# Peptides against a protein of PDB entry 6UG1: the designs that were tried, part 35

Target 1, 304 residues: chain A of PDB entry 6UG1
Amino acid sequence: SNEERKRRKYFHMLYLVCLMVHGFIRNEWINSKRLSRKLSNLVPEKVFELLHPQKDEELPLRSTRKLLDGLKKCMELWQKHWKITKKYDNVGLYMRTWKEIEMSANNKRKFKTLKRSDFLRAVSKGHGDPDISVQGFVAMLRACNVNARLIMSCQPPDFTNMKIDTSLNGNNAYKDMVKYPIFWCEVWDKFSKKWITVDPVNLKTIEQVRLHSKLAPKGVACCERNMLRYVIAYDRKYGCRDVTRRYAQWMNSKVRKRRITKDDFGEKWFRKVITALHHRKRTKIDDYEDQYFFQRDESEGIPD
Target 2, 301 residues: chain A of PDB entry 6UG1 as posed
Amino acid sequence: SNEERKRRKYFHMLYLVCLMVHGFIRNEWINSKRLSRKLSNLVPEKVFELLHPQKDEELPLRSTRKLLDGLKKCMELWQKHWKITKKYDNEGLYMRTWKEIEMSANNKRKFKTLKRSDFLRAVSKGHGDPDISVQGFVAMLRACNVNARLIMSCQPPDFTNMKIDTSLNAYKDMVKYPIFWCEVWDKFSKKWITVDPVNLKTIEQVRLHSKLAPKGVACCERNMLRYVIAYDRKYGCRDVTRRYAQWMNSKVRKRRITKDDFGEKWFRKVITALHHRKRTKIDDYEDQYFFRRDESEGIPD

## One batch from the design tools (peptide; aimed at target 1 Y10 V21 K272)

Design b2_p17_6_s2 (made by RFdiffusion4, then SolubleMPNN; from b2_p17_6, 6 letters changed)
Fold by OpenDDE base, seed 1:
Structure b2_p17_6_s2 (fold): chain B 304 residues (1-304), chain A 17 residues (1-17)
Amino acid sequence: as target 1 above (304 residues)
Amino acid sequence: SLEEELEKLLQEFKEYL
């Protein structure tokens, strides 16, 4: 019905706001001074120096290479620190079906919320789910004075799916769900004026995204619970930015159709949500990023 | 508060639907 379409659109927006607020809160928690002091001790001086290379005036690319090597070594150090990777309870923050949402509304399940103290202890001990691990990695880089931001791929239920029964065909293994991350890291390269993408936990990869990312979900089974639609960046100064354009190869042709921002009202509403979560002034880094997004929109073209 | 701002945004959307 038209009413069910409206209900699903509303519930999608409510769920999206809750996810974006969750990302904001986790970004505050990883700024803990107590956690920072503990995590800085995991990084040897030689690795710290690689994270902060001098500018090579002859070849700025040499400085970027040192930073990339430093980030690789930080990823290796983080794996040594992280002792226990817990499985997600049920689907974690991956996308739920409409049927799962309806069934959950009937079940007064007390969701055990992770407290700030429990999170800080989990990161400090190296015990937790993959999301906690990525968030802790961002905290470690921030403890080393690296301009690292937390990235969250928000997975609200698909309001474009109007099927009554949205049950997944029972064979979608936990492995297919977790094949791609929901949380990752970006690091500002001051030499190339670009963000470097870092997945320290899932794919264990570092990339400089040009046209496509390895972190973008591919294949039907993986996309059932991980649909790239809302990739939100949370920086160390409580900035909040939509960075979906970086990771979406087909933003205009495919991704936009599955976002609330497909219409003018949804675009204006989503901008207000971003603005409410954006607690810093604009910087030259934002100018370089917006220029990159513009070039990516021009290069994709308008879908015919 | 942030919560009040987000609740207003959700209410504005509910009125649009």
Scores: peptide ipSAE 0.153, ipTM 0.806, DockQ to the pose 0.933
OpenDDE base, seeds 2, 3, 4, 5: peptide ipSAE 0.122, 0.022, 0.043, 0.071; ipTM 0.788, 0.653, 0.745, 0.746

Design b2_p17_6_s3 (made by RFdiffusion4, then SolubleMPNN; from b2_p17_6, 7 letters changed)
Fold by OpenDDE base, seed 2:
Structure b2_p17_6_s3 (fold): chain B 304 residues (1-304), chain A 17 residues (1-17)
Amino acid sequence: as target 1 above (304 residues)
Amino acid sequence: SLEEELQKLLDEFKEYL
């Protein structure tokens, strides 16, 4: 019905706000000075020097290569620190079906909210789910004075799916769900004027995304619970930015149709949400990023 | 507060639907 369409759109927006606020809170927690002091001790001086290379005036690419090597070594150090990767409780922050939402509304399941103190202890011990591990990795890079962002792929329920029963059946459902991450890292390369994508936990990869990312979900089974629609970046200065354009090959033709921003009202509303979560002034880094997004929109063209 | 701002954004949307 039209009423059910409205209800699903509203619930999608509410759920999206809750996810974006969760990302904001986790980004605040990883700025803990106590955690920073502890995590900086994991990075030896030689690796710190690679994270902060001098500018090579002859070939700036050499400086980027040193940074990439430093980030690779940081991923290796992080794997040594991390002792226990817990499975997600149920689906974690992956996308729920409409049936799962309806069933959950009837069940007064007390979601155990992780407290800030428990989070900081989990990161410090190297014990937690993959999201806590990624968030801790971002904290370690920030402790080394690296301009690292926490990236969150927000998975609100699909308001474009009007099917009543959307139950997902399959023995491999968890493996397919966790094939691609929900959280990852971006690092600012001051030499190339680009964000470097880092997945330290799931795919264990470093990318300089041009047109495509390995972190973008591919295949029907993986996309059932991980649909790339809202990739939100949280920086160390409490900036909040939509970076979906980096990871979406087909932003205009495919991704936009599944976002609340498909219409002018949804675009204006979503901008208000971003503005409410964006607690810093604009910087020249934002100008370079917006220029890159503009070039990506021009290169994709207008969908037919 | 951030919670009050977010609630206003949700209420504005409820009026639009």
Scores: peptide ipSAE 0.137, ipTM 0.812, DockQ to the pose 0.902
OpenDDE base, seeds 1, 3, 4, 5: peptide ipSAE 0.059, 0.024, 0.023, 0.042; ipTM 0.746, 0.683, 0.666, 0.744

Design b2_p17_6_s4 (made by RFdiffusion4, then SolubleMPNN; from b2_p17_6, 10 letters changed)
Fold by OpenDDE base, seed 2:
Structure b2_p17_6_s4 (fold): chain B 304 residues (1-304), chain A 17 residues (1-17)
Amino acid sequence: as target 1 above (304 residues)
Amino acid sequence: SLEKELQELLDEFKKYL
């Protein structure tokens, strides 16, 4: 019905706000000074120097290569620190079906909210789910004075799916779900004027995304619970930015149709949500990023 | 507060449903 369409759109928006606030809170927690002091001790001086290379005036690419090597070594150090990767409780922050939401509304399941103190202890011990591990990795890079962002792929229920029963059946459902991450890292390369994508936990990869990312979900089974629609970046200065354009090959033709921002009302509303979560002034880094997004929109063209 | 701003954003949306 039209009423059910409105209800699903509303619930999608509410759920999206809750996810974006969760990302904001986790980004605040990883700025803990106590955690920073502990995590900086994991990075030896030689690796710190690679994270902060001098500008090579002859070939700036050499400085980027040193930064990439430093980030690789940081991923290796992080794997040594991390002792226990817990499975997600149920689906974690992956996308729920409409049936799962309806069944959950009837069940007074007490969601055990992780407290800030428990999070800081989990990161410090190297014990937690993959999301806690990624968030801790971002905290370690920030402790080394690296301009690292926490990236969150927000998975609200699909308001474009009007099917009543959307139950997902299959023995491999968890493996397919966790094939691609929900949280990852971006690092600012001051030499190339670009964000470097880092997945320290899931795919264990470093990318300089031009047109495509390995972190973008591919295949039907993986996309059932991980649909790339809202990739939100949280920086160390409490900036909040939509970076979906970096990871979406087909932003205009495919991704936009599944976002609340498909219409002018949804665009205006989503801008208000971003503005409410964006607690810093604009910087020259934002100008370079917006220029890159503009070039990516021009290169994709207008969908027919 | 952030909670108040978020509630206002949700209440604005209820007017368009």
Scores: peptide ipSAE 0.026, ipTM 0.708, DockQ to the pose 0.887
OpenDDE base, seeds 1, 3, 4, 5: peptide ipSAE 0.024, 0.022, 0.022, 0.023; ipTM 0.687, 0.649, 0.662, 0.686; seed 4 fails the geometry check

Design b2_p17_7 (made by RFdiffusion4)
Pose (drawn by RFdiffusion4):
Structure b2_p17_7 (pose): chain A 301 residues (1-169, 173-304), chain P 17 residues (1-17)
Amino acid sequence: as target 2 above (301 residues)
Amino acid sequence: EEEEWEEELDEVLEELL
């Protein structure tokens, strides 16, 4: 019914707002001073110097390379620090079906509250699922004074799914791509470096294609790329989906609430509500990348 | 209806923040 269609659109907006705000608060917890000081001693002087390379006037590229080596070394040592990698209970934060949600609302059960202290304890001990692991990795980079963003791929239920059944054909297929990952600023190449230290264990300087965007019909059942939100050290919130969307204006726009005007205005209201800092020059360099990327997409196939 | 939704969501957003 058109009524159920409208409810799905509203609940989608509601669930999305909650997800984005959780990203905002989790990023706050990541900045915890007490935790940062402990995680900093995990980084040797050699690697620390690689994470803060000297300006190389003749060839800025060498500085970028040193940072990449540093990022690689950090990924490695984080693989060692993280001793216990859990499985997501049930579906984690991956996209759920309308049927699954309706049924979760029905069954109230018992839910262990988490809070901030338990999160900190888990990151210091090295015990958690991949979300906790990557988030902790970002906290470590921040304790070393690197401009690290937390990236979250918000996966609200699909408001474009009109079906009354909503059934699907696997765990391994869900976890092929991450919900959480990291970006780090390169002041020499003036670009954001994408880092996934937990799932794909890769570092990529995304230009026009990214390894992180999910592929194949089976894998996209639980992970439909729509809202890639970046949170930074100074409490910025930016929609970074353009970096990770090969067909942003075609394929992805149909799945986002921003396809109509009311949707874009509303979405902007939330981003602004979550962006608690003023514009820096880095924001401009990023907007320039996005503009060029937006103009290079062209006609679809 | 869209205006009512926006008002309800604003209240939820305020409570969250």

Design b2_p17_7_s1 (made by RFdiffusion4, then SolubleMPNN; from b2_p17_7, 6 letters changed)
Fold by OpenDDE base, seed 4:
Structure b2_p17_7_s1 (fold): chain B 304 residues (1-304), chain A 17 residues (1-17)
Amino acid sequence: as target 1 above (304 residues)
Amino acid sequence: DKEKWLEELDKVLEQLL
C-alpha cells in the first residue's frame, strides 16, 4: 500500500539517524586521551616517522609511498595487538530485513549495550568484534597524530523493498554478510591531496580509490545485508561528511535510487542530519574532497 | 555531562537497532 511505503520510508529515516548518531558516539569514544596514550605505545618511532614523512619537493609521490608503508606497518602492528575477534551478535550493524525488524519489536530482549568503559577496555585488550577493532585502529592512528577518519557504511532497512517477507534463507548467510566491512578508516594524504582508504581488519587492504573500491559489496548474497548507500566519515575534530561518492561507482544510476536523497525532501532532510552531526568549520581538505566528488559525478554522467 | 548523554543515547540506539 501507499501507507506501508510511507511507513517504511519514515522508519528508514529514523533508523539512519540512529546509525549516524552511533557512528558519532563511537568517533567520540576513540578520541579518548587515556586510550590514545596506551595505543601510541604500540607504534615504534621508525613507523611514526613513516606516518609523518617530510615533503619531497622533487617527487611528492615518494612522501605518499612512505605514508602508505607506515600505514601497512600500522596494520601489521594492529594484527599483533588484536587477540580475539568476536563474531557479531546476530547481524551486528548489517542490514536487517523488514520481517526481522517486526519480530524484534515484539522481543523485549535486553540488548547488552556496550558502555564507553567496556569499549575502551575491549580496544585496550584487543578483544572485540570487527567494528571495535576498526574503531581501535582509527584511535591508534589518531594517537600518532594522523588525520584518520572513522568510516561507517550505514545499513538502514531498504525502504525500496516492498516485499512482505524478506527472510534470508541460507547456511552461509553470516560468511556472505561479513565478506565486506561496515566500518573502515580513511587517512588524509597531504601530499596527493586525497583520502587513502584503509581496511585493517576485514580485507586488510590499503587503497587510493579512483573509480571503485574493493570495499564496495559485490554479488547478490553480499548485498542482501550490505548495501552501499550511506558512507559517513567522522573525523578527529567531529566533522561529519557523506563520502558515499568515493565508494559508489554508480552513484547516479544505482545508489541514488536506494537513498532517501532520491527526492528534494529527502535531500534537504539528510543535509539537516549531516549538518547537526558536523561540529567543525570547513577546511581546504573539504574543498579538495568536494572537487573530487564533483569530478566523479561529471565523469559518471546522468543515467539513461 | 556530554559523555553521560552520549552513553544514554548509545543505549537507546542499541535497543532500537
Scores: peptide ipSAE 0.031, ipTM 0.671, DockQ to the pose 0.054
OpenDDE base, seeds 1, 2, 3, 5: peptide ipSAE 0.024, 0.029, 0.031, 0.029; ipTM 0.663, 0.675, 0.688, 0.685; seeds 2, 3, 5 fail the geometry check

Design b2_p17_7_s2 (made by RFdiffusion4, then SolubleMPNN; from b2_p17_7, 5 letters changed)
Fold by OpenDDE base, seed 5:
Structure b2_p17_7_s2 (fold): chain B 304 residues (1-304), chain A 17 residues (1-17)
Amino acid sequence: as target 1 above (304 residues)
Amino acid sequence: EEEEWLKELEEVLKKLL
């Protein structure tokens, strides 16, 4: 019905706000001074120097290469620190079906929310799920004075799916779900004036995204619980930005149709949510990023 | 102030997730 379509749209909006606030809270927790002091000790001086290369005035690319090598070594150090990767309880923060949401509303299952103290302990010990591990990696880079963002791919239920039964059948459902991450890192490269994408846990990759990312889900089975729609960046100064354009090859033709921002009302509403979570002034970094997004929109064009 | 607001939001999130 039209009413059920409206209900699913509003529930999607509410769920999206909750996910975006969760990302904001985790971004604050990883700014913990106590955690920072512990995690800085994981990075030896030689790796710290690679993270902070001098500007090569002749060839700025040499400075970028040092930063990339420093980030690679940080990923290796993080793998040594992380002792136990826990599986997600059920589907974690991956996308639920409408049937699963309806069933969960009936089940008084107390979701055991991780407290700040338990999170800080988990990161410090290297024991937790992949999301906690990525968040801890961002904390380690921030402890080394790197301008690292926490990235969250928000997975609200698909309000464009009007099927009654949305049950997902498959023995490999968990493997397909976790094939691509929900959380990752971005690092500002001051030399190239670009964000570097870092997945330290899942794909263990570093990218300088131009047109497409390896972190973008591909294939039907992987997209069932991980749809690239709302990629939100949280910086060390409590900035909040929509960075979906970086990771979406087909923003205009495909991704926009699955977002609340497909209409003017949804666009205005989503801008209000971003503005409410954005607690810093604009910087030259934001100007370079917006220029990159503009060039990506022009190069994709408007789908016919 | 910020810690209480975060707790309330965590409680709302617990009811919605």
Scores: peptide ipSAE 0.025, ipTM 0.648, DockQ to the pose 0.060
OpenDDE base, seeds 1, 2, 3, 4: peptide ipSAE 0.024, 0.022, 0.024, 0.023; ipTM 0.660, 0.637, 0.652, 0.650; seed 1 fails the geometry check

Design b2_p17_7_s3 (made by RFdiffusion4, then SolubleMPNN; from b2_p17_7 with E2D E11K)
Fold by OpenDDE base, seed 5:
Structure b2_p17_7_s3 (fold): chain B 304 residues (1-304), chain A 17 residues (1-17)
Amino acid sequence: as target 1 above (304 residues)
Amino acid sequence: EDEEWEEELDKVLEELL
């Protein structure tokens, strides 16, 4: 019905805000001074020097290469620190079906939110789910004075799916779900004026995204619980930015149709949510990033 | 310039990963 379409749209909006606020809170927690002091001790001086190379004026790429080597060594150090990767409880922050939401509303199961103290302990011990691990990795880079962002792919229920029963076939569902991450890292390269993408936990990869990302879900089964449509960046200074354009090859033709921002009302609403979570002044880094997003919109073109 | 830098960065990433 038209009423059910409206209900699903509003529930999607509410769920999206809750996810974006969750990312904001986790970004505050990883700025813990106590955690920072502990995690800085995991990084040897030689690796710290690689993270902070001098600018090569002849070939800026030589400085970027040192930064990338430093980031690789940080991933290796993080793997040594992380002792226990827990499975997600149910589906974690991956996308729920409408049926799962309706069934969960009937079950008064208290969502046990992880407390800040428990999170800080989990990161310090290297014991937790993959999301806690990525968040801890961002905290380690920030402890080394690296301009690292926490990235969150927000997975609200698909309001474009009007099917009543969306039973997912159960057997490989968890492996397909966790094939691509929900949380990752970005590091600012001051030499190239670009963001470097780092997945320290899932794919264990570093990339500079041009047209496509390795972190973008591929294949029907992987996309059932991980639909790339709201990639939100949280920086060390409490900035909040929509960076979906980086990771979406087909933003205009495919991704926009599945976002709340497909209409003017949804766009204005979503901008208000971003603005409410953005607690810093604009910087030249935001100008370079907006220029890159503009060029990516022009190169994709307007869908016919 | 930007394309050459991106291609050279891919080579560096292939050597590092």
Scores: peptide ipSAE 0.145, ipTM 0.764, DockQ to the pose 0.013
OpenDDE base, seeds 1, 2, 3, 4: peptide ipSAE 0.137, 0.096, 0.137, 0.007; ipTM 0.754, 0.735, 0.753, 0.485; seed 1 fails the geometry check

Design b2_p17_7_s4 (made by RFdiffusion4, then SolubleMPNN; from b2_p17_7, 6 letters changed)
Fold by OpenDDE base, seed 5:
Structure b2_p17_7_s4 (fold): chain B 304 residues (1-304), chain A 17 residues (1-17)
Amino acid sequence: as target 1 above (304 residues)
Amino acid sequence: EKEKWLEELDKLLEKLL
């Protein structure tokens, strides 16, 4: 019905806000001064120097290569620190079906929210789920004075799916779900004026995204619980930005149709949510990023 | 209709932020 379409759109919007606020809160927690002091000690001086190379005026690419090597070594150091990767409880922050949401509304299960103290302890010990591990990695880079962002792929229920029963086939569902991350890192390259993508936990990859990312889910089974729609970046100064354009090859033709921002009303609403979570002044880094997104929109074109 | 839903969402945003 039209009413069920409205209900699903509203529930998607509410769920999206809750996810974006969750990302904001986790971004505050990883700015902990106590955690920063502990995590800086994991990075030896030689690796710190690679993270902060001098500018090569002849070939800026040499400075970028040093930064990339430093980030690779940080990823290796993080793997040594991290002792226990826990499985997600149920589906974690991956996308739920409408049936799962309706069934969960009937179940008075107390959602046990992780406290800040428990999070800081988990990161410090190297014991937690993959999301806690990525968040801790961002904290380690920030402890080394690296301009690292926490990235969150927000997975609200698909309001474009009007099917009542979406029974997902059970056996491989978890493996396919966790094939691609929900959280990752971006690092500002001051030499190339670009964000570097870092997945320290899932794919264990470093990328300079041009047209597509390896972090973008591929295949029907992987997209059932991980649909690239809302990739939100949280920086060390409490900036909040939509960076979906970086990771979406087909933003205009495919991704936009699955977003609340497909219409002017949804675009204005989503801009209000981003603005409310964006607690810093604009910088030249934002100008370079917006220019890159503009060039990516022009290069994709308008879908016929 | 859409305006009332916006106002409810803005009120929910103000309570969540």
Scores: peptide ipSAE 0.025, ipTM 0.652, DockQ to the pose 0.718
OpenDDE base, seeds 1, 2, 3, 4: peptide ipSAE 0.033, 0.033, 0.034, 0.033; ipTM 0.718, 0.715, 0.720, 0.726; seeds 1, 2, 3, 4 fail the geometry check

Design b2_p17_8 (made by RFdiffusion4)
Pose (drawn by RFdiffusion4):
Structure b2_p17_8 (pose): chain A 301 residues (1-169, 173-304), chain P 17 residues (1-17)
Amino acid sequence: as target 2 above (301 residues)
Amino acid sequence: DLTEELEKILEEAKEHL
């Protein structure tokens, strides 16, 4: 019914707001001073110097390389620090079906509250699922004074799914791509470097294509790329989906609430509500990348 | 403050629908 259609659109907006805000608060917890100081001693002087390379006037590229080596070394040592990698209970934060949600609302059960202290204890011990692991990785980079963003792919239920049944054909297929990952600024190449230290264990300077964007019909059942939100050290919140969307204006726009005008205005209201800092020059360099990327997409196939 | 602002945004979305 048209009524159920409208409810799905609203609940989608509601769930999305909650997800984005959770990204906002979790990013705050990541900045915890007490935790940052402990995680900093995990980084040797050699790697620390690689994470803060000297300006190389003749060839800025060498500085970028040193940072990449440093990022690689950090990924490695984080693989060692993280001793216990849990499985997501049930579905984690991956996209759920309308049927699954309706049924979760029905069954109230008992839910162990988490809070901030328990999160900190888990990151210091090295115990958690991949989300906690990558979030802790970002906290470590920040304790070393690197401009690290936390990236979250918000996976609200699909408001474009009109079906009354909503059934699907696997765990391994869900976890092929991450919900959380990291970005680090390169002041020499003036670009954001994408880092996934937990799932794909890769570092990529995304230009026109990215390894992180999910592919194949089966894998996209639980992970439909729509809202890639970046949170930074100074409490910025930016929609970074353009970096990770091969067909942003075609394929992805149909799945986002921003396809109509009311939707874009509303979404902007939330981003602004979550962006608690003023514009820096880096924001401009990023907008320039997005503009060029937006103009290079062209006609679809 | 942030909670009140988000509630107002959702109320506007509910009225529109």

Design b2_p17_8_s1 (made by RFdiffusion4, then SolubleMPNN; from b2_p17_8, 9 letters changed)
Fold by OpenDDE base, seed 1:
Structure b2_p17_8_s1 (fold): chain B 304 residues (1-304), chain A 17 residues (1-17)
Amino acid sequence: as target 1 above (304 residues)
Amino acid sequence: SLEKKLQEILEEFKKYL
């Protein structure tokens, strides 16, 4: 019905706000001064120097290469720190079906919310799910004075799916769900004026995204619970930005159709949510990023 | 508060439904 379409759109928006607030809260928690002091001790001086190279005036690319090597060594150090990777309870923050949402409303399951103290202890011990691990990695880089931001791929239920039964065909293994991350890191390269993508936990990759990312889900089975639609960046100064354009190869032709921002009202609404979560002034870094997004929109073209 | 701003944003959407 038209009413069910409206209900699903509303529930998608409510769920999206809850996810974006969750990302914001986790970004506050990883700014803990107590955690920062502990995590800085994991990074030896030689790796710290690679994270903070001098500008090579002859070849700025040499400075970027040092930063990339420092980030690689930080991923190796983080893997040594992280002792226990827990599986997600059920689907974690991956996308739920409408049927799963309806069934969950009937089940008075007391979801045990992770407290800040429990999170800080989990990161400090190296014990937790992959999301906690990525968030802890961002905290370690921030402890080394790196301009690292937390990235979250928000997975609200698909309001474009109007099927009554949205049960997944029973074979979507946990393995296909977790094939691509929900959380990752970006690091500002002050030499190239670009964000570097870092997945320290899942794919264990460093990427300088130009046209596409390895972190973008591919294949039907992987996209059932991980649909790239809302990639939100949370920086060390409580900035909040939509960075979906970086990771979406087909933003205009494919991704936009599955976002609330497909219409003018949804765009204005989503801008208000971003603005409510954005707690810093604009910087030259935002100008370089917006210029990159503009160039990416021009290069994709307007779908005919 | 952030909570109040988010509530206002959600209520504005109820007017569009």
Scores: peptide ipSAE 0.164, ipTM 0.815, DockQ to the pose 0.877
OpenDDE base, seeds 2, 3, 4, 5: peptide ipSAE 0.092, 0.030, 0.103, 0.125; ipTM 0.774, 0.671, 0.789, 0.806

Design b2_p17_8_s2 (made by RFdiffusion4, then SolubleMPNN; from b2_p17_8, 8 letters changed)
Fold by OpenDDE base, seed 4:
Structure b2_p17_8_s2 (fold): chain B 304 residues (1-304), chain A 17 residues (1-17)
Amino acid sequence: as target 1 above (304 residues)
Amino acid sequence: DLEKKLKEILEEFKKYL
């Protein structure tokens, strides 16, 4: 019905705001000075120097290569720190079906919310789910004065799915779900004027995204619980930016159709949510990023 | 501040339904 379409759109928007606020809160928690002091001790001086290379005026690419090597070593150090990767409780922050949402509304189970103190302890011990691990990695890079962003792929229920039963069948559902991350890192390369993508936990990859990312879900089974629609970046200065364009190869033709921003009302509304979560002034980094997104929109063209 | 802005965003959405 038209009413059910409106209801699903509403619930999608509410759920999206809750996810984006969750990302904001986690981004605040990883700025903990106590955690920063502990995590900086994991990074040897030689690795710190690689994270902060001098600008090579002759060949700026040499400086980028040092930064990439420093980030690789940080990923290796993080793997040594992280002792226990817990499975997600149920589906974690992956996408729920409409049926699962309705069933969860009937279950008055008080979800045990992870407190800030418990999060900081989990990161400090190296014990937690993959999301806590990624968030801790971003905290370690920030402790080394690296301009690292927390990236969150927000997975609200699909308001474009009008099926009544959306139950996902199969024993491998968890394996397919966790194949691609929900959280990752971006690091600002001041030499190339680009964001470097880092997945320290799931795919264990460093990428300089051009047209596509390895972190973009591929295949039907993986996309059931992980649809690339709202990739939100949270920086160390409490900036909040939509960076979906970086990771979406087909933003205009495919991704936009699955977003609330498919219409002018949804675009204005979503811009208000971003503005409410964006607590810093604009910088030249934002100008370089917006120029990159513009060039990516022009190169994709208008969908037929 | 953030909670107020989020409430306003959610209220504006209720007017659209």
Scores: peptide ipSAE 0.174, ipTM 0.837, DockQ to the pose 0.902
OpenDDE base, seeds 1, 2, 3, 5: peptide ipSAE 0.090, 0.115, 0.092, 0.069; ipTM 0.771, 0.799, 0.767, 0.769

